Peptides against a protein of PDB entry 8BZL. Designs and how they scored, part 60

Target 1, 228 residues: chain A of PDB entry 8BZL
Amino acid sequence: SYDRAITVFSPDGHLFQVEYAQEAVKKGSTAVGVRGRDIVVLGVEKKSVAKLQDERTVRKICALDDNVCMAFAGLTADARIVINRARVECQSHRLTVEDPVTVEYITRYIASLKQRYTQSNGRRPFGISALIVGFDFDGTPRLYQTDPSGTYHAWKANAIGRGAKSVREFLEKNYTDEAIETDDLTIKLVIKALLEVVQSGGKNIELAVMRRDQSLKILNPEEIEKYV
Target 2, 242 residues: chain B of PDB entry 8BZL
Amino acid sequence: SRRYDSRTTIFSPEGRLYQVEYAMEAIGHAGTCLGILANDGVLLAAERRNIHKLLDEVFFSEKIYKLNEDMACSVAGITSDANVLTNELRLIAQRYLLQYQEPIPCEQLVTALCDIKQAYTQFGGKRPFGVSLLYIGWDKHYGFQLYQSDPSGNYGGWKATCIGNNSAAAVSMLKQDYKEGEMTLKSALALAIKVLNKTMDVSKLSAEKVEIATLTRENGKTVIRVLKQKEVEQLIKKHEEE

## One batch from the design tools (peptide; aimed at target 2 R16)

Design b1_p18_5_s3 (made by RFdiffusion4, then SolubleMPNN; from b1_p18_5, 8 letters changed)
Fold by OpenDDE base, seed 5:
Structure b1_p18_5_s3 (fold): chain B 228 residues (1-228), chain C 242 residues (1-242), chain A 18 residues (1-18)
Amino acid sequence: as target 1 above (228 residues)
Amino acid sequence: as target 2 above (242 residues)
Amino acid sequence: EEKEREEKKKEWIERMEA
């Protein structure tokens, strides 16, 4: 029916299509983000790739610009639309403002895009949450989260997807100034957090690291196993 | 009845806009926000619900937003809708400043946003914003001002009002305790704590759960200040001692 | 009025879940 594709208020004031999009996120692979002192780290659960799928084609961590990257949970097709729009905006900002986007700016852009899809007839909400990390021009590390509603907040650490509750509970207990004192400790914290919900150790984790004034580095399985 | 729920901008046979009423229900479940106008200033006091240990340092109020140098607002309802509207308010205020080289009058900013809200109730293909706002401001025309707006695009000026959870009870308490012409900012702060203590669904009011902003005039300039946690603790303690 | 409101809520939920 036409009724299912429209985000309207229920008589009790709920936006059920947004809530159902949040349920789609909860079924997604787990992603975690942690802000260190001079590092940002994203980790994602690798779903068991079918034997015939190229493991290289299922990247859940994507660069938006040289200074910003994103992990997501939920509908992969929806994520591609958001990523492409965000990349275009990052490039447009560089051309028009002559500076890279701040992590907050691009997060707000993505959040506004999501929100508009919750108010437009004939469109459903995006079935994705995102963790957006990077460095501002001043070298400050940032972590933001967005959800299907178009809300966004800044975090020290957070998780999204099916294992998010357990990973957040771990991070709430273990995120301290001592636990992020070094880059290596920060990476170790992310790996330990993902291991709460990921079976079979480092082989099932995708990990990306961004340091100040450095490009996004995706760690190989051997590099991850050094921290396990 | 069913035909009117699926379409955002249709009158019922009774002349009701159900989508607007349902948006108001979403606001009724939001955290309490109140505003009080005093002779020497105006304040917003809001319930803080999102206390999470992993949040980055809350440099900014969760529910209170600075709009320009002379105005702030607080929101009750859907956070994402509130963010869109707050951004639009800032843009309207900035465009006016650039065009006229003067700050936008408070009521004009409120009206401009209310026209946007109303349009979302009249033009097909969009839902109403699930947000009510309280606005505090100062301008040279009317001095200190407090406004309330709802999802319909209706607004009004107030001496004291409340939106969100238990707003009806809060408004009743404000009507009983608000003394017209005698309200100082100090008395308004005490009244805000008194009302929040009774209307928030908490066993004990704590400074961590309350955000307060004051708008005053100092040396011919507007000063918008968010109270520090220690200042809010002192207000709560004083109320517990009375 | 409250009963009618609850019925409308239930009908709306049923339509959106169906």
Scores: peptide ipSAE 0.022, ipTM 0.511, DockQ to the pose 0.039
OpenDDE base, seeds 1, 2, 3, 4: peptide ipSAE 0.007, 0.022, 0.000, 0.018; ipTM 0.603, 0.507, 0.599, 0.508; seed 2 fails the geometry check

Design b1_p18_5_s4 (made by RFdiffusion4, then SolubleMPNN; from b1_p18_5, 11 letters changed)
Fold by OpenDDE base, seed 5:
Structure b1_p18_5_s4 (fold): chain B 228 residues (1-228), chain C 242 residues (1-242), chain A 18 residues (1-18)
Amino acid sequence: as target 1 above (228 residues)
Amino acid sequence: as target 2 above (242 residues)
Amino acid sequence: MEEERKRKAEEWIERMEA
């Protein structure tokens, strides 16, 4: 059967390994991204950390560069590979072009990487979707999503993972210019969106914000509770 | 779904990597290994299953491997896979030392190997390594550290954890008895014996069936020591008296 | 059986996200 092989076309034109990788993502923890006016916000559903586990080693949001960060849904080990490759590219771009990457550029790079892993008979697709946010050099906030197929699009707001449908439905209703008028309102929007699917309130949310010309800030639980 | 079980590591229709799951299952049948982080050190305690009278006990370490001056690991799973991975860890650590003229940070060594493990779950013609590892180490960034990694290439830092046979029960016991912030190496050793005594499928815990290594700091240097059989016997005896 | 498969898959993904 074609679905037992490494990524090949079925007679009806399906790439089953890509579709199955997307199924892995759909079972992953929920992540949400929102582009505000002068802020980008990522929120993720916190997995319950085991009592004896070091929380430091459990992060779902990471910086790719000073101006770009990423959240993902799906296989953490796969994500680490993508993150590492993206970080190297960001540094390479700074060295060769003498400017930071645009959010679109690094998204396209990641997307192309993913696509290549769908075309080689020696590779399986990456089991991850990513929300990539940041600022272009001109100060424009950006949000992109990429999936296991290597597709990517720009968004005002989006979600990935198991709760993505509900979160997107919420965002479709509530994402307005008024709702993102301020940084605080934008943060509140993300929190409210995640609360559609996250149990036990703000304690189970990891939130990161990047403001124009500022570094990525991961909010602590107390900071998150202020927005609830 | 059995149809995805025998192929190169690919996704099932549900998004599972069955070869990774099966590797983890195989590890579940391997000898137990514990790691416990203390304030003044970190330890590994491992079940020794291959006891042969003709083995030279002086040099015999079945499951605990020194990686460099600041790190050691223990393994649960396929011995041949473990040998490959432990060798790779040593090479990575050495290459880093040569390149940067400083020891590799503990987490960086762990992640480097985990990236290799992950690759063996993604590239064709490869199978996952049938090995989980516990890493103990010290570095200037985080001090004493304990990590666990699995066949998927995932890893995490721990205060105490267990891999191999009866690991779930061991972890449960560790959760009950581990005193955060109050754990001395001495108490950690006692806890290790307690947990092994309950989780090993043996009628009686004996020193010949247990390997213990400690990692401490003495005079600004890391000391990795495998406990002598007599020391382990004393720990067991003390536990039996309690 | 399908619900159980789904549950097991979710549990697996949860482990792989840790």
Scores: peptide ipSAE 0.403, ipTM 0.786, DockQ to the pose 0.055
OpenDDE base, seeds 1, 2, 3, 4: peptide ipSAE 0.387, 0.224, 0.397, 0.399; ipTM 0.772, 0.675, 0.783, 0.798

Design b1_p18_6 (made by RFdiffusion4)
Pose (drawn by RFdiffusion4):
Structure b1_p18_6 (pose): chain A 225 residues (1-47, 50-199, 201-228), chain B 238 residues (1-200, 205-242), chain P 18 residues (1-18); non-standard residues A62 YCM
Amino acid sequence: SYDRAITVFSPDGHLFQVEYAQEAVKKGSTAVGVRGRDIVVLGVEKKAKLQDERTVRKICALDDNVCMAFAGLTADARIVINRARVECQSHRLTVEDPVTVEYITRYIASLKQRYTQSNGRRPFGISALIVGFDFDGTPRLYQTDPSGTYHAWKANAIGRGAKSVREFLEKNYTDEAIETDDLTIKLVIKALLEVVQGGKNIELAVMRRDQSLKILNPEEIEKYV
Amino acid sequence: SRRYDSRTTIFSPEGRLYQVEYAMEAIGHAGTCLGILANDGVLLAAERRNIHKLLDEVFFSEKIYKLNEDMACSVAGITSDANVLTNELRLIAQRYLLQYQEPIPCEQLVTALCDIKQAYTQFGGKRPFGVSLLYIGWDKHYGFQLYQSDPSGNYGGWKATCIGNNSAAAVSMLKQDYKEGEMTLKSALALAIKVLNKTMLSAEKVEIATLTRENGKTVIRVLKQKEVEQLIKKHEEE
Amino acid sequence: AEEEEADEELEERLEERE
């Protein structure tokens, strides 16, 4: 089989294929995640008439208690999502507990890192925001990138214009903004309206304590706009 | 040997996959192919690129392939690659029927093939398949459906779409004329002739298939030359 | 009301786990 080293070091210690994978993420639609007091919210920018909206979604459930949003190569993302879904079930089988948000994040990050050091393969061209709750009810938000690095965040953005949205969230992520569920959803819509020039071209989802993923209707989004 | 390896599965500096993009260029030079969803069925309209006089025409179709009882598809791009992929689609549909004893839902069949196409872009060092496919079908979950896939493994559901030559012009005509939720098969057939009229008219140059439900059973039929010649006459009056 | 019920259910689940 094909064994060419694809990800290699360059002078100065750069891994060019990873950096190029990060460029693929920047070409992706904006995704925003905010961790609230008792709620986590994900929002994504949408790119069209005659298209079935159900089939092209950027927010996916990995397990009953964990879901994710992504930016970058949409085909690579389907592969990572299905790999994570299989791992969530393997964990329930072996430990008899649902996966912690951290556990599945670590798994997705290590999978991505393996694709930066394995022969015959290019890195995954996606970043992911992973949200959910732990057994003790603690809300979580994590980010993964193509290098395999992962971190926890109060709020974050990935994809096209993520730097601008991040700078908005830094100034706006306060206790007042995450005091209630309505204001938590509102902060995500405001963060997206910063780069989407729009309001009717946004997908949003909400996850509450042990209540599973709820995707908001267009009519419910129009009320906030 | 590193010298002769063209490295088909790497990123460009901009995060692009050059082989995938070049494959999409090949599809843009293929015969025009479009699909339209309606309330009572789904259809595929395709430009025949085999319009030579000395051809025999031994099959019921040239570009439209039955995948299982409830599904058919059409292709744009490298014909040989399309043969490999359509054979694999039939195998996936049969593997699902064997396991669950029920037909494969349409989206599950598209996802399964797209995973194969995505693998060719990430590992193995091989060129990707130069094929875009339109899928038409019916399942108990979502009823009549239309899907499109491309060489990277991406797919999407559509009420109407077009792949191949002059597809951008065709998508424009569909946005203007397609009445969302009010289309019948007869009107969708009329719109298909209208679209192919601009982007290309003769019955020998086109191929039309329809998918409908009759007595709880799926019917996939290629329209005879007589029915196509009558549809072409009905449009010229407009 | 719904928030109070969710808190009670969380406490019960933590006690049972202990």

Design b1_p18_6_s1 (made by RFdiffusion4, then SolubleMPNN; from b1_p18_6, 11 letters changed)
Fold by OpenDDE base, seed 2:
Structure b1_p18_6_s1 (fold): chain B 228 residues (1-228), chain C 242 residues (1-242), chain A 18 residues (1-18)
Amino acid sequence: as target 1 above (228 residues)
Amino acid sequence: as target 2 above (242 residues)
Amino acid sequence: SEREERERRLREKLEKAR
């Protein structure tokens, strides 16, 4: 059975393990990314945290470097591996090239890593999709998305996870130059997009903002409510 | 036989590499890509799939990749695999240039990648790459060249060929219409449009669904050019008038 | 299983085509 084996081709040319990894992503919490003019914004659906769970341990948005952050959908344990590898690469790049990574570079690195896990003996694909945002050294905001297969593309806006379809449909209709004219409007766009699939408003949203030449800022619930 | 389907690339009792065959099956579902060699140049013509509205950049070429100043390729199959292979091609070409201070010969670049593909069918318990490539290039040894490679690591030089969806039908049409020794780039472009119009699973051929690149020599330099949408529209229009 | 049957049919088609 192809579904019980490592990643191999089916008779009709399908990589079932990759497809099943994509199903794992679809079960994940929704994440959205939007590129503004001088801002990048990530939003993630918060799952109901158990009463005794430390909120610090449930972060779905993480920094890869000072200029790059990532959100993911899918298997959290898989994400940790990717994040750690990416962080090491970011630091290595700074040491060897004496410049921070471009968002495209680190995305390509992650994508290549994922692809290798689809072609290596004894390894399964990563069960994650990722939204990677940040600024290149020239100040250009970037948004990339990668899948379990190792594919990646640059986006103006995108979503991953269980509510991705609805969120993308919203973004396709509402992403305009006017909608991202200001930082605040861009943030509002992300929140509105997430509200298509998230119940109970801003309390169930994690939002991170990166502005040009600024560090990653995670918004608190009160700040998020201002945009709702 | 089932055991050989579910494991890494090994020989079946019948001597078949099923994983390679299945990889080739995957390629059959990919968009069509044509290559045609002419006396004064070579071209690639590929089916372009719909661009998502939220993509940041409209890629001028989704399936055609410049490898170096003298070579380009097109891909059919798994995109992530294609990205890995095209990157490897660029690296090989660059390393050669650095080492020998001259561009890598076309066939040598193709062979180098084919060795990698072959290794993935023989060593390390890895799956084959689900990608076929068409290569166009120029070198001082053989002039304009067109190559095709598949997941097995096999390759061949061609005057005209096709990979991806409906490739067999396309090849048949190319065999009928290709005039050896008399093919100009202009005629090759017309032929490409003709074949794509018949083989693409579209109701009507449009410029937005086709990307074309040409490789020519101008003043002793190789020029790789992706045709503008307007140019492709004109080619389609001319075909419709005939 | 239905899946196994589909896979078998696909293999047979592939073998006939080559």
Scores: peptide ipSAE 0.000, ipTM 0.504, DockQ to the pose 0.008
OpenDDE base, seeds 1, 3, 4, 5: peptide ipSAE 0.006, 0.025, 0.000, 0.007; ipTM 0.625, 0.628, 0.504, 0.520; seeds 1, 3, 5 fail the geometry check

Design b1_p18_6_s2 (made by RFdiffusion4, then SolubleMPNN; from b1_p18_6, 14 letters changed)
Fold by OpenDDE base, seed 4:
Structure b1_p18_6_s2 (fold): chain B 228 residues (1-228), chain C 242 residues (1-242), chain A 18 residues (1-18)
Amino acid sequence: as target 1 above (228 residues)
Amino acid sequence: as target 2 above (242 residues)
Amino acid sequence: SARAAEAAALAARLAARA
């Protein structure tokens, strides 16, 4: 059966293990990325943190470097492997090239890593999609998405995970130049987009903001509520 | 569909890794392990099931393992898998110490093992480890810490948690009785006994069936201590009087 | 390589700070 072979094409040209890995992504918490004019924003649906769980260990938004952040949907353990390799590559690039990675470069690296795991008989695909945001050295904000196949594209705005369809439909209607004219409006757009699939406002949203020449800032619940 | 349960490295059509889920199911039938974080320490409490009169060596800790001077763990699941993982934890911790001349941060040790666990879910010719772990530790970055990891290679930090048999009921009790910000090690020990008494499928809780370890700081050093049977008996007695 | 080791060490530090 073609569905049991990671690297075997079906007669119609499908890689079933890649498609099934995409189903794992669809079960993940929703993540949203939006590129503003001078800002990039990541938002993630907080699953109800168990009362006794440490919130520090439930972060779905992570820095890859000072200028690059990533959110993901799908298998958390798979994501950690990708994040760790990406972080190593970012630092290696700084040491070798003496410049930080471009957002496209690190996205391509991650995409290539994922692709290799689709072509080896001894490996399953990564069960994650990622939104990768940041700033290039020239100060240009970037947003990329990767999926389990190793495909990647640049976006103005996108969503991944269980609520991605509804969030994308919202973004397609509401992403305008006016809607991203200011940093605050861009943040509001992300929050409104997440509220399409997240119940009960700011308590269930993790929001991260990166501005030009600034580090990643994770907003606290009180800061998020100001935008609701 | 159980059609994809035989291969570790195969997603189901629904995006599930059945071998990982089955490993987690197997752990649900293992002996109960509790972890509780307090302000002045952290503890592990584990059910001791293998009380055989013919055991030559009284293992002081069948399910609780010292990893280094600052960390210990408890295991639920396949004992042989647990031995491999605990040995790997010790090796990782030792290599770090040798390389950096300082103890490995708690979360870094946990993540290093979790990456190994994850690899056993992704690479061909491997099966998941049939083990969940609770980790207790102290480091200069976060102080006292409690972590839980599962066969998937996922982990999280906790104030209190449970793995193994009746873990859901135990977690519910911990949620009810855990006093955030006010938990002393003494109160944590009492809570551990209370939860174990209700969640262990035994007519009467006895000290021989429970292993407890505490991790504290004394004079700027971490102290990992397995409670003596008499100390556990006293805790049980105190609980029975309440 | 020594560079890879330095990169890994730095990545670990970044991971610990995040």
Scores: peptide ipSAE 0.009, ipTM 0.621, DockQ to the pose 0.026
OpenDDE base, seeds 1, 2, 3, 5: peptide ipSAE 0.000, 0.007, 0.007, 0.000; ipTM 0.528, 0.336, 0.625, 0.519; seed 2 fails the geometry check

Design b1_p18_6_s3 (made by RFdiffusion4, then SolubleMPNN; from b1_p18_6, 9 letters changed)
Fold by OpenDDE base, seed 4:
Structure b1_p18_6_s3 (fold): chain B 228 residues (1-228), chain C 242 residues (1-242), chain A 18 residues (1-18)
Amino acid sequence: as target 1 above (228 residues)
Amino acid sequence: as target 2 above (242 residues)
Amino acid sequence: SEREKREEELRRKLEERA
């Protein structure tokens, strides 16, 4: 069966393992990214961590470098591999080029990594999509999305995971220049977008903010509740 | 036999490479891309299928890629494969420029990528690239050029051609309407709109669904220009009035 | 499976085009 072959085209030209990896992403918790004027915001649905699980171990938002952050939907173990390789590349780039990576550069690196896992025998695709946000060295805010195929695009706003459709529909209606005019409005937009799919309000949202020339800040639940 | 379908680099008893054929089938489902060679330039016209309000502005085009100052390409097929191949084209072109201190000739760039494509059909552990490309360029050897390459690593020069969805119908229309030796860039643009209007599975051709790039020579320099939406609208309007 | 039948049909169609 072609659907069991890792890196084989079906007769109709489909890569079923890539499509199935995309289905694995759709089962993941929802993540949203929004690019503001001078801010990038990532929001993630907090799944009810089992009462005995350390919440610190289930971070869906991670820094790749000082100027780049990533949220993901799908297989956490796959995400760890991608994150580690991306971090190594960011450090290598700083050493070799003497500048931090652009958000596009690191996105392209991750995308190329994913693509290679769709074309090499004995390797399955990564079961993750990622939202990659940050600032270029010129201070331009960026948002990129990658999927299991290794495709990537730049976005103003996007969502991935199980609630992505509803969140995207909300963002398509509500993302305007006015809605992102201030940092606070941009944060509020992300929270409102996540509330379309997250039950029980601000306690079930993880929110990360990166402002121009600032490091990643993860908002605490009390800070999130101020925007709701 | 099903055994040959699941293996990337094995001939069937009939001498067919099924994985290459299946890669070509994947391209048939992609958006239409046209290339037309004129006396005074070359153009690419591509269908834009993914119009999303939240998509950030693509500085150049979704389907048309600048390779260097003298060449551009359009892609039909798997986008991730296309990104890898377009990046490789840029690297090959840059390495040549560094080595020889002159731009790579158009056909040499196409051939170099075709060798890579072919290798992915012959060496085990890899699948073919599910991508066809149209290349437009100018060089001092042959002037304006249009090439097509497929997943097999085969390529050819063309006066006009099409890849992706409804490519066979498009090629038939191009054969009928292409006037050899008399093709201006203006007439080529009109022909591109005519063919896209008939081959795209859309109720009405709109400027938002079409990307057009032209490659011309101005003052001894190559100029690669993506047409503005308003210019594409004017071309569509002109076609609707004829 | 119905899927295997569709794959065989598609293979046949590709063979008829080649």
Scores: peptide ipSAE 0.026, ipTM 0.514, DockQ to the pose 0.008
OpenDDE base, seeds 1, 2, 3, 5: peptide ipSAE 0.027, 0.020, 0.017, 0.015; ipTM 0.560, 0.627, 0.631, 0.514; seeds 1, 5 fail the geometry check

Design b1_p18_6_s4 (made by RFdiffusion4, then SolubleMPNN; from b1_p18_6, 12 letters changed)
Fold by OpenDDE base, seed 2:
Structure b1_p18_6_s4 (fold): chain B 228 residues (1-228), chain C 242 residues (1-242), chain A 18 residues (1-18)
Amino acid sequence: as target 1 above (228 residues)
Amino acid sequence: as target 2 above (242 residues)
Amino acid sequence: SERARREAELARKLAERA
């Protein structure tokens, strides 16, 4: 069976399936990433978990490796596929190259995977954007974003999902060297940025922090409230 | 017509590959890239679009990519497609170097990528790459070289050419001002600024909006250099004074 | 750039294993 090309050019040169995948991302919960001096911070909007759902199963921040973590906006099922492939690649890289991946390397891998799904037969684009943060082996903090097209860029700070515009506007005004001078100030910046779009305060925020030579730490609600 | 627009790259009744044409249309809306061959070097000049304030300025070059020690390219079109193709070029060049213990000839690298592009136009269920490339290089066979490739997998060698927005107007200007056999890298740089100033839809050309790379030979080695913003400012200023 | 060197070295290592 000839799998029909799903993602094709329009007469005016648009890839509608990629654009529509970006619309799926805009419907996703907001995620924010900020690079500090010696810290990277991810924050995500907690969707109102149905009263009977186990909160442990709705994590939007995940580790890809010991030195890399990712938040996403868009289709959770699509994200799971990307996360699993990225984790396998991180482990494969450790085995083959005998070093952890750089944040750029794993971002490029994910971006290439997404791009291939925009050209592959019978496959639609991934309906996700991702914020990828971590530390390179030299101890440099990194923040990258990927979109459904497979584009990627390095950022000082960025946001994705439904509230991304407002959060980004806040970050453009408030991201300064002074605002990221300490780890605590960097965390506070992320929380303040999310509060531009998150209703009901710190209870609806998931926050993760990675410091140099430390594993990913997810902050509990009590820890988040100390920064508000 | 619509049946050929929504399916795999297939021939229309008129013998047209609409998906390739539409990919070329997408490139026409991309930022301008220019290449000029000189007697003593070759250059790429590319339009830099507005940098978002929160971007990590680690990118010395947004549109110009070093492929190996002897080649660089610039891209017009879909950035994600460009990243994939640029990575493939680097891999092809490296595999050749490992296999033959010498750098890949410029035209062979271009051809290898063009075969990949062509395959994406012929084999079922893949869309064309929405990218045109300009290649600059040096090899021992032909010296300094400039190539252009498109989504169809076609390529050609050029003395001067342009891809992206207003490329037709740029090519016309290049044809008028390019002096065959007398082109120095210095004169090529001046010509690049002149053409970009006329083809970019900007009221005033600024160094922040232009990226330039030169490829030269020094002491039997290829040198690929991205011009500093101050150097580009000087070129713009010189053009404004003429 | 040092980054381009590292990418080239990585590409080399990957090509040697492919």
Scores: peptide ipSAE 0.012, ipTM 0.537, DockQ to the pose 0.021
OpenDDE base, seeds 1, 3, 4, 5: peptide ipSAE 0.007, 0.008, 0.008, 0.000; ipTM 0.545, 0.639, 0.524, 0.522; seed 3 fails the geometry check

